# Peptides against a protein of PDB entry 3H8D: the designs that were tried, part 145

Target 1, 122 residues: chain A of PDB entry 3H8D
Amino acid sequence: DMKRQQRFFRIPFIRPADQYKDPQNKKKGWWYAHFDGPWIARQMELHPDKPPILLVAGKDDMEMCELNLEETGLTRKRGAEILPRQFEEIWERCGGIQYLQSAIESRQARPTYATAMLQNLL

## One batch from the design tools (peptide; made by RFdiffusion4, then SolubleMPNN)

Design b2_p22_5_s4 (from b2_p22_5, 11 letters changed)
Fold by OpenDDE base, seed 5:
Structure b2_p22_5_s4 (fold): chain B 122 residues (1-122), chain C 122 residues (1-122), chain A 22 residues (1-22)
Amino acid sequence: as target 1 above (122 residues)
Amino acid sequence: as target 1 above (122 residues)
Amino acid sequence: DEKFEEFLKYLEEKHGLVEYVE
């Protein structure tokens, strides 16, 4: 449904092992989410010590946020919501287009705004 | 073209007559813009002393920003870019949906992402 | 926000992510 609101969020994180270290020793990563209406469409994690993780609805439901947007509290966290491009830029750099395309072609992807937009792009 | 990037911007303004007054006497307004790719699709102005101004591409080209997005420098102005919802919330409150709908029905509106989305909503 | 705190806990438990606060 194209009338669903597309919202994007990010949260910085550290490894559990670093949580009690000095700030300089806390290696920071980023958790990203794209919500298509109430439900997550894409998820992405930038880690300081391993390759990015890309996840798309339908294919990776078990690894993605299972909470609807309201349940996450993300909309009430100051600074968590980001511009669409702030998500897409990272998504693209990490190979997200190819990842989602592959998920669509393999019929693993659940239809979302993301899948629809990609199909329009290609 | 659904592959075009939708970007939204906001900048504050004051009335020319207030520009040399004390800050407390400078009544601030807000200028809003929605760019559908390189070209403006919607423009909106909140004034402290008169009703909001709503403008849509095709109908109000003569009153809207004539520069493409790159020419405006908005993308290089810190804090100017805003979330889609930050634009839409104000747009809706000011009667933007009805304004754009009327422009579409009168065949004055140039097709944009905004017109397409509205047609999907209605 | 209680929901957000629960969400952070969820992220830690499921993904091993601890919120970074400067």
Scores: peptide ipSAE 0.273, ipTM 0.592, DockQ to the pose 0.772
Fold by OpenDDE base, seed 1:
Structure b2_p22_5_s4 (fold): chain B 122 residues (1-122), chain C 122 residues (1-122), chain A 22 residues (1-22)
Amino acid sequence: as target 1 above (122 residues)
Amino acid sequence: as target 1 above (122 residues)
Amino acid sequence: DEKFEEFLKYLEEKHGLVEYVE
């Protein structure tokens, strides 16, 4: 739906185990979110020491952010919002296209802006 | 069209007359552009000492950027790309909604993502 | 922002993520 605003966010994170270590020993990861209107459509996590986690609405609801965008406070966090391409570039590098495609084909994906875009692309 | 990437850019400018003045006497303006795919859909200029200039594709073609996005080099200019809302907020404040609406009603506006969004909103 | 702080707690509890602050 053209009416729903597509917004993307990123938060750097460290592992709980590294929380109190020296900065040089805090291995940084990134939490990414794509919100299609108020609801998350895609989520991804870049970890410093394990494979990226890709999540798509419908398939991975239990692992994804259950809060609507307004509830997250992300829109009010300076520096959290990123450009669509900043999300998409990483998503693509992590195999997100194939992941989402598979979720669509298995009928696990809930229709979102992301599914629509992918189906337009293919 | 969902397929076309919407990208927004902003460049600061100074007046030619202020080019060689001291920094404090260089009044800064802002040039904004919305590209719907490769082609500009909306352009706006914030001037320090005169009303904002609003331009929409179809109506203002002769005053707007004639280069396609790739030709502009904007995608390669660090800091030039901005979030959609960063454009839209200023556009709205400058009366862009009414300007574009008027251009649509007078059949001067070329169909773009912007015209489609506005027509969905109304 | 209180909501964001709650969100961070949510992320830690659900995903095991602690915000990195520079």
Scores: peptide ipSAE 0.273, ipTM 0.577, DockQ to the pose 0.836
Fold by OpenDDE base, seed 3:
Structure b2_p22_5_s4 (fold): chain B 122 residues (1-122), chain C 122 residues (1-122), chain A 22 residues (1-22)
Amino acid sequence: as target 1 above (122 residues)
Amino acid sequence: as target 1 above (122 residues)
Amino acid sequence: DEKFEEFLKYLEEKHGLVEYVE
């Protein structure tokens, strides 16, 4: 649905084990989300000490954010919303295109703006 | 074309007559642009002392930015790129939907991402 | 924002993520 607003967010995070350490000893990661209207379409985590995590709607529902956009408060967090390209660039670097493509081909992906865009690209 | 990146920009401007006045006497306007891939699709100007100006590709080509996105340097200007919603919110407030709709109905509008979205909305 | 704070708790519990604040 072309009427649904595509919105992208990121939140920096640290490991619980680092939360009481000095700033220089806190290793930073990033949580990313793509919302297709009220519902999450893609989720991504950049970790300082393990491989990135990629998640797509339909396939990874149980591991993804289950809150709708309003429930998250992300739209009210200053600095959380990012440009689409800021998400897509990282998504591509992490192999997100291939991941989503595989999910589509295996019939695991729920139709979203992301799946539609990929199917137009290919 | 769903492959074309939709990018939005805004630049503040002041009137030439105000450029040598004290900051409190400089009335600020805003120049907005929507690029559908390399080419401008919509342009908008918020003026401090006159009505907003709305321009759409095909209809207003002679009044709009004639440079492609790369030529503008907008992508290299820190703070110039904005979120789609930041453009759309102002566009709507200025009557941009009606303006673009009229341009489509009069067969003056060039097909762009903006025209496609509007035709999906209506 | 209360909802955002709850969301952060959700992220910590589900994914082990603690918000980084400068």
Scores: peptide ipSAE 0.271, ipTM 0.581, DockQ to the pose 0.818
Fold by OpenDDE base, seed 4:
Structure b2_p22_5_s4 (fold): chain B 122 residues (1-122), chain C 122 residues (1-122), chain A 22 residues (1-22)
Amino acid sequence: as target 1 above (122 residues)
Amino acid sequence: as target 1 above (122 residues)
Amino acid sequence: DEKFEEFLKYLEEKHGLVEYVE
């Protein structure tokens, strides 16, 4: 349903092992999330030293944020919310379109705004 | 219709009279726009030396951007697109809620996402 | 925000992610 608001967030992170190191030795990663209304539709993690992780609702529920948007507090964290394109650009570069497409074709994906948009595109 | 994408933009401007002055003498203003799908729903202008200008579709069509979103090129201008809250925060501070409400009550406002949201709020 | 702090703890526990603060 297009009535649900699409909101996107990102949070920089470091590895627990680096948290007590000098800033120069803290390797930064990024956690991304797309919420379709209150529930997460897509999640993505950019790591400094391993391949990106792409996750889609239905297929990867156990690895994704299980909290609804309000429970996360993301909407109240300044700087966390990003533009749709800021998410999509990275998603596309990481092969997210193909990843979601495969999830749909294998019938693993839960219907979301993301699945609907992709189906419109193809 | 909630199916239409809501997109918000902001562009800085200077007065024509200041364009050839030193940077220190160029007083910067801000042009804001809310597009409900391809068409503008709200427009707002922050000026350095006069009160803000608030404009809503239907009431202020002649003073608002007449180009559809694609024609403006705003979606291709890096840094122009802003978050909904970045628009709404300024809109609210400038009395935009009351302005739009009056436009609705006087039957001057064209139905848009903005009018629908306000009617839901009140 | 208490909820956000709890969320960060959640991210650390579940995914091993610690918020980066400059």
Scores: peptide ipSAE 0.271, ipTM 0.548, DockQ to the pose 0.895

Design b2_p22_6_s1 (from b2_p22_6, 13 letters changed)
Fold by OpenDDE base, seed 5:
Structure b2_p22_6_s1 (fold): chain B 122 residues (1-122), chain C 122 residues (1-122), chain A 22 residues (1-22)
Amino acid sequence: as target 1 above (122 residues)
Amino acid sequence: as target 1 above (122 residues)
Amino acid sequence: MEERRREEIRERLERMLELLEE
């Protein structure tokens, strides 16, 4: 359903082990989410000390946010919402296109705006 | 072509007659643009002293930006790019949906992402 | 166990949001 709004969010996180360290010693990661309407379509996590984590709806439901967008409170968090390209740039850099493509081909991806766009691109 | 990036921009403007007035006497307007890929699809202007101006590709080409996105320099202007909803909220408030719908029905609108989305909505 | 994992993900998000608001 292409009439659904596509909204993107990013919030930083600090590892639990670093929470009580001095600021200079806290390693910051980033949590990204793409919501296709009310439901998450893609999630991405940048970590300071390990490879990025890419997640797509259907395949990775267990590791992704299960809350609808409204329930997350992201829309009420100032500075959380980002431009589509701000998500996509990182997504692409992290190999998201190939990741999603593989999920589609393996029939693991739930149809989303993201899957539709990719299939339109290829 | 739904694979094209949709990007939105907003920049302020001051009326020529106010350019040399004291800051408190300068009435600020806002210029909005929606680019469907490289080409503008919608334009909107908020004025301090007159009704909003709504423009859609095809119908209003003569009054819209003729430059492609890259030529505008908007992508290199800090703070110019805005979230899709930041455009759409104002567009809707200004009667943009009805304006675009009318342009479609009168066969004046050039097909764009905006026309496709509206037709998907109705 | 499967449901517990989902809860952990949710809780992680909630904690992240809370920390950012402080």
Scores: peptide ipSAE 0.061, ipTM 0.572, DockQ to the pose 0.712
Fold by OpenDDE base, seed 2:
Structure b2_p22_6_s1 (fold): chain B 122 residues (1-122), chain C 122 residues (1-122), chain A 22 residues (1-22)
Amino acid sequence: as target 1 above (122 residues)
Amino acid sequence: as target 1 above (122 residues)
Amino acid sequence: MEERRREEIRERLERMLELLEE
């Protein structure tokens, strides 16, 4: 359903190994989420010391957030919500288009707003 | 087409009469826009000294921005783009739901993402 | 197994959210 609200979020995370270090030694990562209505469609993780992780619904369900949007509390956290472009810019830079396209072609992707939009681009 | 990108913008304006006054005497208004793909769907103006102005495509075309989104330059103006909720919160507060609904009922509204979403609420 | 996984994800998210609030 293309009428579902598309919402995007970003929150920082600190590696567990760095949790108790001095602030200067805490390398920050970033956790990104795209929710297509109540359910996550895409997830992305930026790390300071390893390649980014891209995840898409259907293919990577086991590694993604299974909470609905309301359960996450993200909508109530000031500063967590971001503009679509703030997500997409990083997604594209990390090869997200190719990743999702591959998931579609292999029939691993669950249909979402993201899959629909990508197919419009192609 | 519900697949079109929905984008929202806000920019301040100063009343022409206040343009050359000292900053403390410049009363600021706010101009809001909702673009459904390339074309504006809703426009809203907050004024410091008069009621808000609500405008919807189809009904108020003569008073609304006639430029497509690219022509406005809004996408290239830092700080202009806002989250959907930042628009909708003010829209709702100003009676936008009723305004758009009335425009639909009177057959004055052009179908947009906004009209489709409102009809989903009803 | 799935319930355990969900709990782990929830806890991870909660920790991240807490860090953001600080």
Scores: peptide ipSAE 0.060, ipTM 0.553, DockQ to the pose 0.763
Fold by OpenDDE base, seed 4:
Structure b2_p22_6_s1 (fold): chain B 122 residues (1-122), chain C 122 residues (1-122), chain A 22 residues (1-22)
Amino acid sequence: as target 1 above (122 residues)
Amino acid sequence: as target 1 above (122 residues)
Amino acid sequence: MEERRREEIRERLERMLELLEE
């Protein structure tokens, strides 16, 4: 009866072009992941100079992390794990609700905790 | 198929005796809660000058928060929610594993996510 | 193409994780 644990992670990244610049010139982006149990349900990328990227399981599998949670090592990365709300707040601001809804309506979304939660709201 | 969300919270408290003392003389304790869905599964209290208190659902219902998660308002308290590990680390340090195990063995523990997780380990 | 893309995502993640540890 154990229900899949929902875990959320965030890690910064530096653009390849900025890799060898001085620290003050390195613009950081943010990579977000929502894991529904061992498998990713949502991914989100914030960039310093371009629109955010929203990805949902099923629809965007090709562009999302294919590693299971354990394989990512995220659980062992200090400071990587974030609270659900820390993910959801950004997700919502970026239009994630509409994005996921559209993926469901187009039958592209794989059923996840995320899809279930949205369907509870709607 | 939605599995109960596990959510953890921590809030400080000041001892009644210190309530009207100068801030430098107010010793803080910490109140921890683990909610298995809407209902509390574990409670933990750290005190500045006495042993920690560990409480598990079923066994310690009389001493634990009786409010459901929504009623507590914890979800609306800024900074109250903590990561699972932030709870578990303290729980473990205080002997929570043994405490819960004993509660299970004595058949005093109400089945929760916490009991299930422990039984997975043992 | 699919395999290459997944590999790129994996490698990107790995690099990011390495940077986080620094």
Scores: peptide ipSAE 0.062, ipTM 0.526, DockQ to the pose 0.778; fails the geometry check
Fold by OpenDDE base, seed 3:
Structure b2_p22_6_s1 (fold): chain B 122 residues (1-122), chain C 122 residues (1-122), chain A 22 residues (1-22)
Amino acid sequence: as target 1 above (122 residues)
Amino acid sequence: as target 1 above (122 residues)
Amino acid sequence: MEERRREEIRERLERMLELLEE
């Protein structure tokens, strides 16, 4: 539905093992989120030393952010919000299209803006 | 239609009269554009010494950017693209809601994402 | 279990947000 605002966010994280190391030894990861209205539709994690993690609503609810957008506080964190393409570019590179498609075909994905867009493109 | 990507842009401009002045004497304006897919839906201009200019598709076609999004080169200009709220916040402050509403009621506005959103909110 | 998971996510998110502000 066009009514729902699509918003995207990215924040860095440091591995727990690196938390107390010197800055030069802290390897940075990135946490990405796509919110379709108040609820998360897609989540993605880039890690410095392991494969990217892709998550889609419906299939991966138990592993995804459960907080609604307002509860996350992301909208109030300066620099957290990113442009749609900044998310999609990484999503595509990580194999997100195929991941989401498989989730749709297996009937695991909850309908979201993301699922609708993909089905429109195919 | 959810298929059409909504993209927003902002670029600065210098008044012609200030073009050859020293930097401290150049007053900066801002040009804003909302593209509903390939075509502009809303345009806005903030000036340092005159009222904001608001333009909506259908009504103000002769004064708005006539190029499609790709032709503008905006998507390739670093720093030009802005978040939807960065546009909407200024649009609202400038009276854009009322301007668009009047254009709709007078049957001057071409249907766009912007007109649809406004009619959904009212 | 759900509450515990929610709390863990919240805590993780908060830590990440703090890093952004640095």
Scores: peptide ipSAE 0.061, ipTM 0.554, DockQ to the pose 0.751

Design b2_p22_6_s2 (from b2_p22_6, 14 letters changed)
Fold by OpenDDE base, seed 4:
Structure b2_p22_6_s2 (fold): chain B 122 residues (1-122), chain C 122 residues (1-122), chain A 22 residues (1-22)
Amino acid sequence: as target 1 above (122 residues)
Amino acid sequence: as target 1 above (122 residues)
Amino acid sequence: MRERRREEIRERLQRMLELLEK
């Protein structure tokens, strides 16, 4: 069950509106993903001009990456993978624990490594 | 533009390798940040066992704090905020002016309060 | 719609991955 490999990734993005501006005027956002085995468990986006977006499997499937990890190409891109704590630190700062907990309590969250860990913590 | 509030922060950190050692053996570093409005403009790290790290927005986005100021919680952490000069003094000692200037000249620096001030100085 | 969404995500990720090298 929880023997699946937990892998975390972070990649930058630029707003579509800024993609044709000079590099100095391209405000960078950050796209985070937690994969529980081949499938995404949590996704997080930091935007330069709006609040962070937190997404958890089950509840937010329609807004999350539907590709499995293999299909994303993330594992083949140097610099994309990050340490678990690098994800968790941001997740926690953005209120991710409360967000996930609420999703669990409302029975919207699909069971993942993340839900299991949170339930173990509680 | 430059009417955004400029705020500066400093917090200590301990190397991960030392986090489980006795307090007397935990060598302390210092993490500095300059926020131009909600977003970081400059970041600086003083380490106990390696040279200081200087980072400027645009050039070093991947290595800098990706959270906006609100998300960091720094404004709510007593003792974290410092005066502008407290940041600038260390910045200057570490060669920050030259570092930022080089980033501007190479068109790597994102325009910030810091870049504007330096360009006004030159 | 699902397949379209998957394609959009793939394209977005590809663009972001390319940006990582810059």
Scores: peptide ipSAE 0.262, ipTM 0.455, DockQ to the pose 0.502
Fold by OpenDDE base, seed 2:
Structure b2_p22_6_s2 (fold): chain B 122 residues (1-122), chain C 122 residues (1-122), chain A 22 residues (1-22)
Amino acid sequence: as target 1 above (122 residues)
Amino acid sequence: as target 1 above (122 residues)
Amino acid sequence: MRERRREEIRERLQRMLELLEK
C-alpha cells in the first residue's frame, strides 16, 4: 500500500569461512534489504567471489529475512539505512528488474511496493 | 509519474545578516528540497529565529527553486542528499501534510509525486 | 522450524550489524 514507508538498508558481512582470518584476508560482502512497511520486499546479497543473489517476496520467502523491520534492529544502527537509489542502482545492475518481472509473470511474487512500481515502470 | 525518481536534499544556510559574524554567532538554517524527477515538488526552510517555510509546486512556484535538479548541483554535493524520511519527518512536524492538502483542495497544487502520495494516504 | 529459522536470521543480522561502522 502507498501509505507504507519504503526503507532500504545495507550492512556488510564476512564469509563464515573468513570469520577468523586476518582482516586482510576477510573479503567483505554486502547484504541489502528493501522493507515495504514492516516486511521485507526485496533482498540482495553481493559476494566477493560469487554471483549476486536476488530475492523477492513471495518467491523467495524461505531464503529471505522474515523478521519485521523493528525486529531486525536496522533502524537503530547508524549507517545501515541507505538511500533508495543506493539500493536500486545495485538492484538494476544485478538484473533485479528482470528477476522481479519474471516472478510477477510466473505469479510467484507477492504484491509489494516493488512489484507495483515495476508494473508502473513497464 | 511513478517512473520518476524521488530525491531529497538538505543544505545549510546562514542568515545574510550573520554572514560575516564569528562562527559562534552564525545561526544556521536548513534548506530542504524534494525533487520529483528533474523538478522540485516541495521545498522547506527551517530558520533559527522564525517559523518554518513550506512550499509546494504549483502554489509557490515563484518562491521555489526554479532550477532543474541537475542544474542545482545537489547531486554532486557530498552530504546534500538525504533519506526520504529525513525530509518527511520534518515536513510532517511543520504541518506539511495539511499544507499540501489545502493546496490540493484549492486547486493550487501542481500534480506531483507528493500530491499523489498524499491522496493515497488519505 | 520457523522459530529456529527466525533465530538464525536474527543472529546473522546481529553479526552483520556489529561489522558496520558507527
Scores: peptide ipSAE 0.263, ipTM 0.543, DockQ to the pose 0.641
Fold by OpenDDE base, seed 3:
Structure b2_p22_6_s2 (fold): chain B 122 residues (1-122), chain C 122 residues (1-122), chain A 22 residues (1-22)
Amino acid sequence: as target 1 above (122 residues)
Amino acid sequence: as target 1 above (122 residues)
Amino acid sequence: MRERRREEIRERLQRMLELLEK
């Protein structure tokens, strides 16, 4: 149910192609996750030189984090957890609302807090 | 018993190594699953540049989908469900019969519809 | 696939987590 704790996380990453470059040439991306209880509901990736990647549970399971929240270690890393709006603001800017809506309409999205909120909003 | 509903599914996936590549460089694989009632019986993965992966219940539980059928959301995902022969044709081409047979003979396979059918066939 | 994916995700997450400043 929606009483599950909603938790959001953001961590930086370096592109694989930049792994062996000098620090000044390593462009940083950002990995975002929304966990609805123990399970991921939404994932988002910001890249320095390509379009954002948006992923929603059910539709994109094969491309998303498959670890439950505890397994990720995110809750134990200082600075990883962010506030809901810090996620949602970027999600909205990246077209996440439309992406999730489309996933719902195509019956690809697994019901989550995110789907429920969207369906309440629209 | 064998009266359980047999359902088959196929979904595409992008290789983890290709996650950060441009779309044109992301080669698609295919994930197949056979559910014997609520529980997975066989899983298969087709890759663009490496041998197929075959998995059977009991032997390969740790590498297979761990969710029951309802939890996967596959039944609610448009286009995910396929016909039995659409699974079996690929399974056979990938050496699935021999793989399952070997798992049965080594007593690693959990009894499923798949094991029963094979033992009736051979 | 699940275990393989899980391991790959775990490794990637660990790398990312190591980049996070305190």
Scores: peptide ipSAE 0.261, ipTM 0.583, DockQ to the pose 0.419
Fold by OpenDDE base, seed 5:
Structure b2_p22_6_s2 (fold): chain B 122 residues (1-122), chain C 122 residues (1-122), chain A 22 residues (1-22)
Amino acid sequence: as target 1 above (122 residues)
Amino acid sequence: as target 1 above (122 residues)
Amino acid sequence: MRERRREEIRERLQRMLELLEK
């Protein structure tokens, strides 16, 4: 549904191993989310010491945020929301287009704004 | 074309009358722009002392920014780019939906992402 | 189990949100 608002968020996380280290010794990861209306469409995790994790609705539901947008509190946290391009740039760099395309082709992806956009692109 | 990137910008302006006043006596206006790909789709001007100005592509071309996005330098100005909702919230508050709808109905509006979205909404 | 998973997500998310500088 093209009526749904597309919103993007990014928040940092610290590795469990660094949890009790001094701040300077804590390496940040980054958690990204794309919400198509109230529900997550894509999720992405950047890690300091391992490959990025890409997740798409339908295929990766169990690994993704299951909360609706309002439940997350993301909209009420200053600095959490990012521009669409700030998400897309990283998504593309991490191979997100290919990942989503594969999920569509395998019929694993739930239809979202992201799938619709990609299908228009190809 | 749904492939085109939607980007939004906001920059302040000072009224001509306040141009040479002390900073504390300068009243800010705000200039908003929605670019559908390289070309402007909507423009909005908030004034401290008069009603807002709403402009849509096709209808108001002579009053709108005629530069393509890259020519404007907006993408290179820190703090200029804003979230889609930051534009839309003000647009809606200023009567932008009705303004654009009227432009569509009168066949004055050039097709843009904005017109497409509105036609999906109604 | 579903609710437990949701709660775990919520807690993790809240921890991350707390890391974000205001």
Scores: peptide ipSAE 0.263, ipTM 0.540, DockQ to the pose 0.589

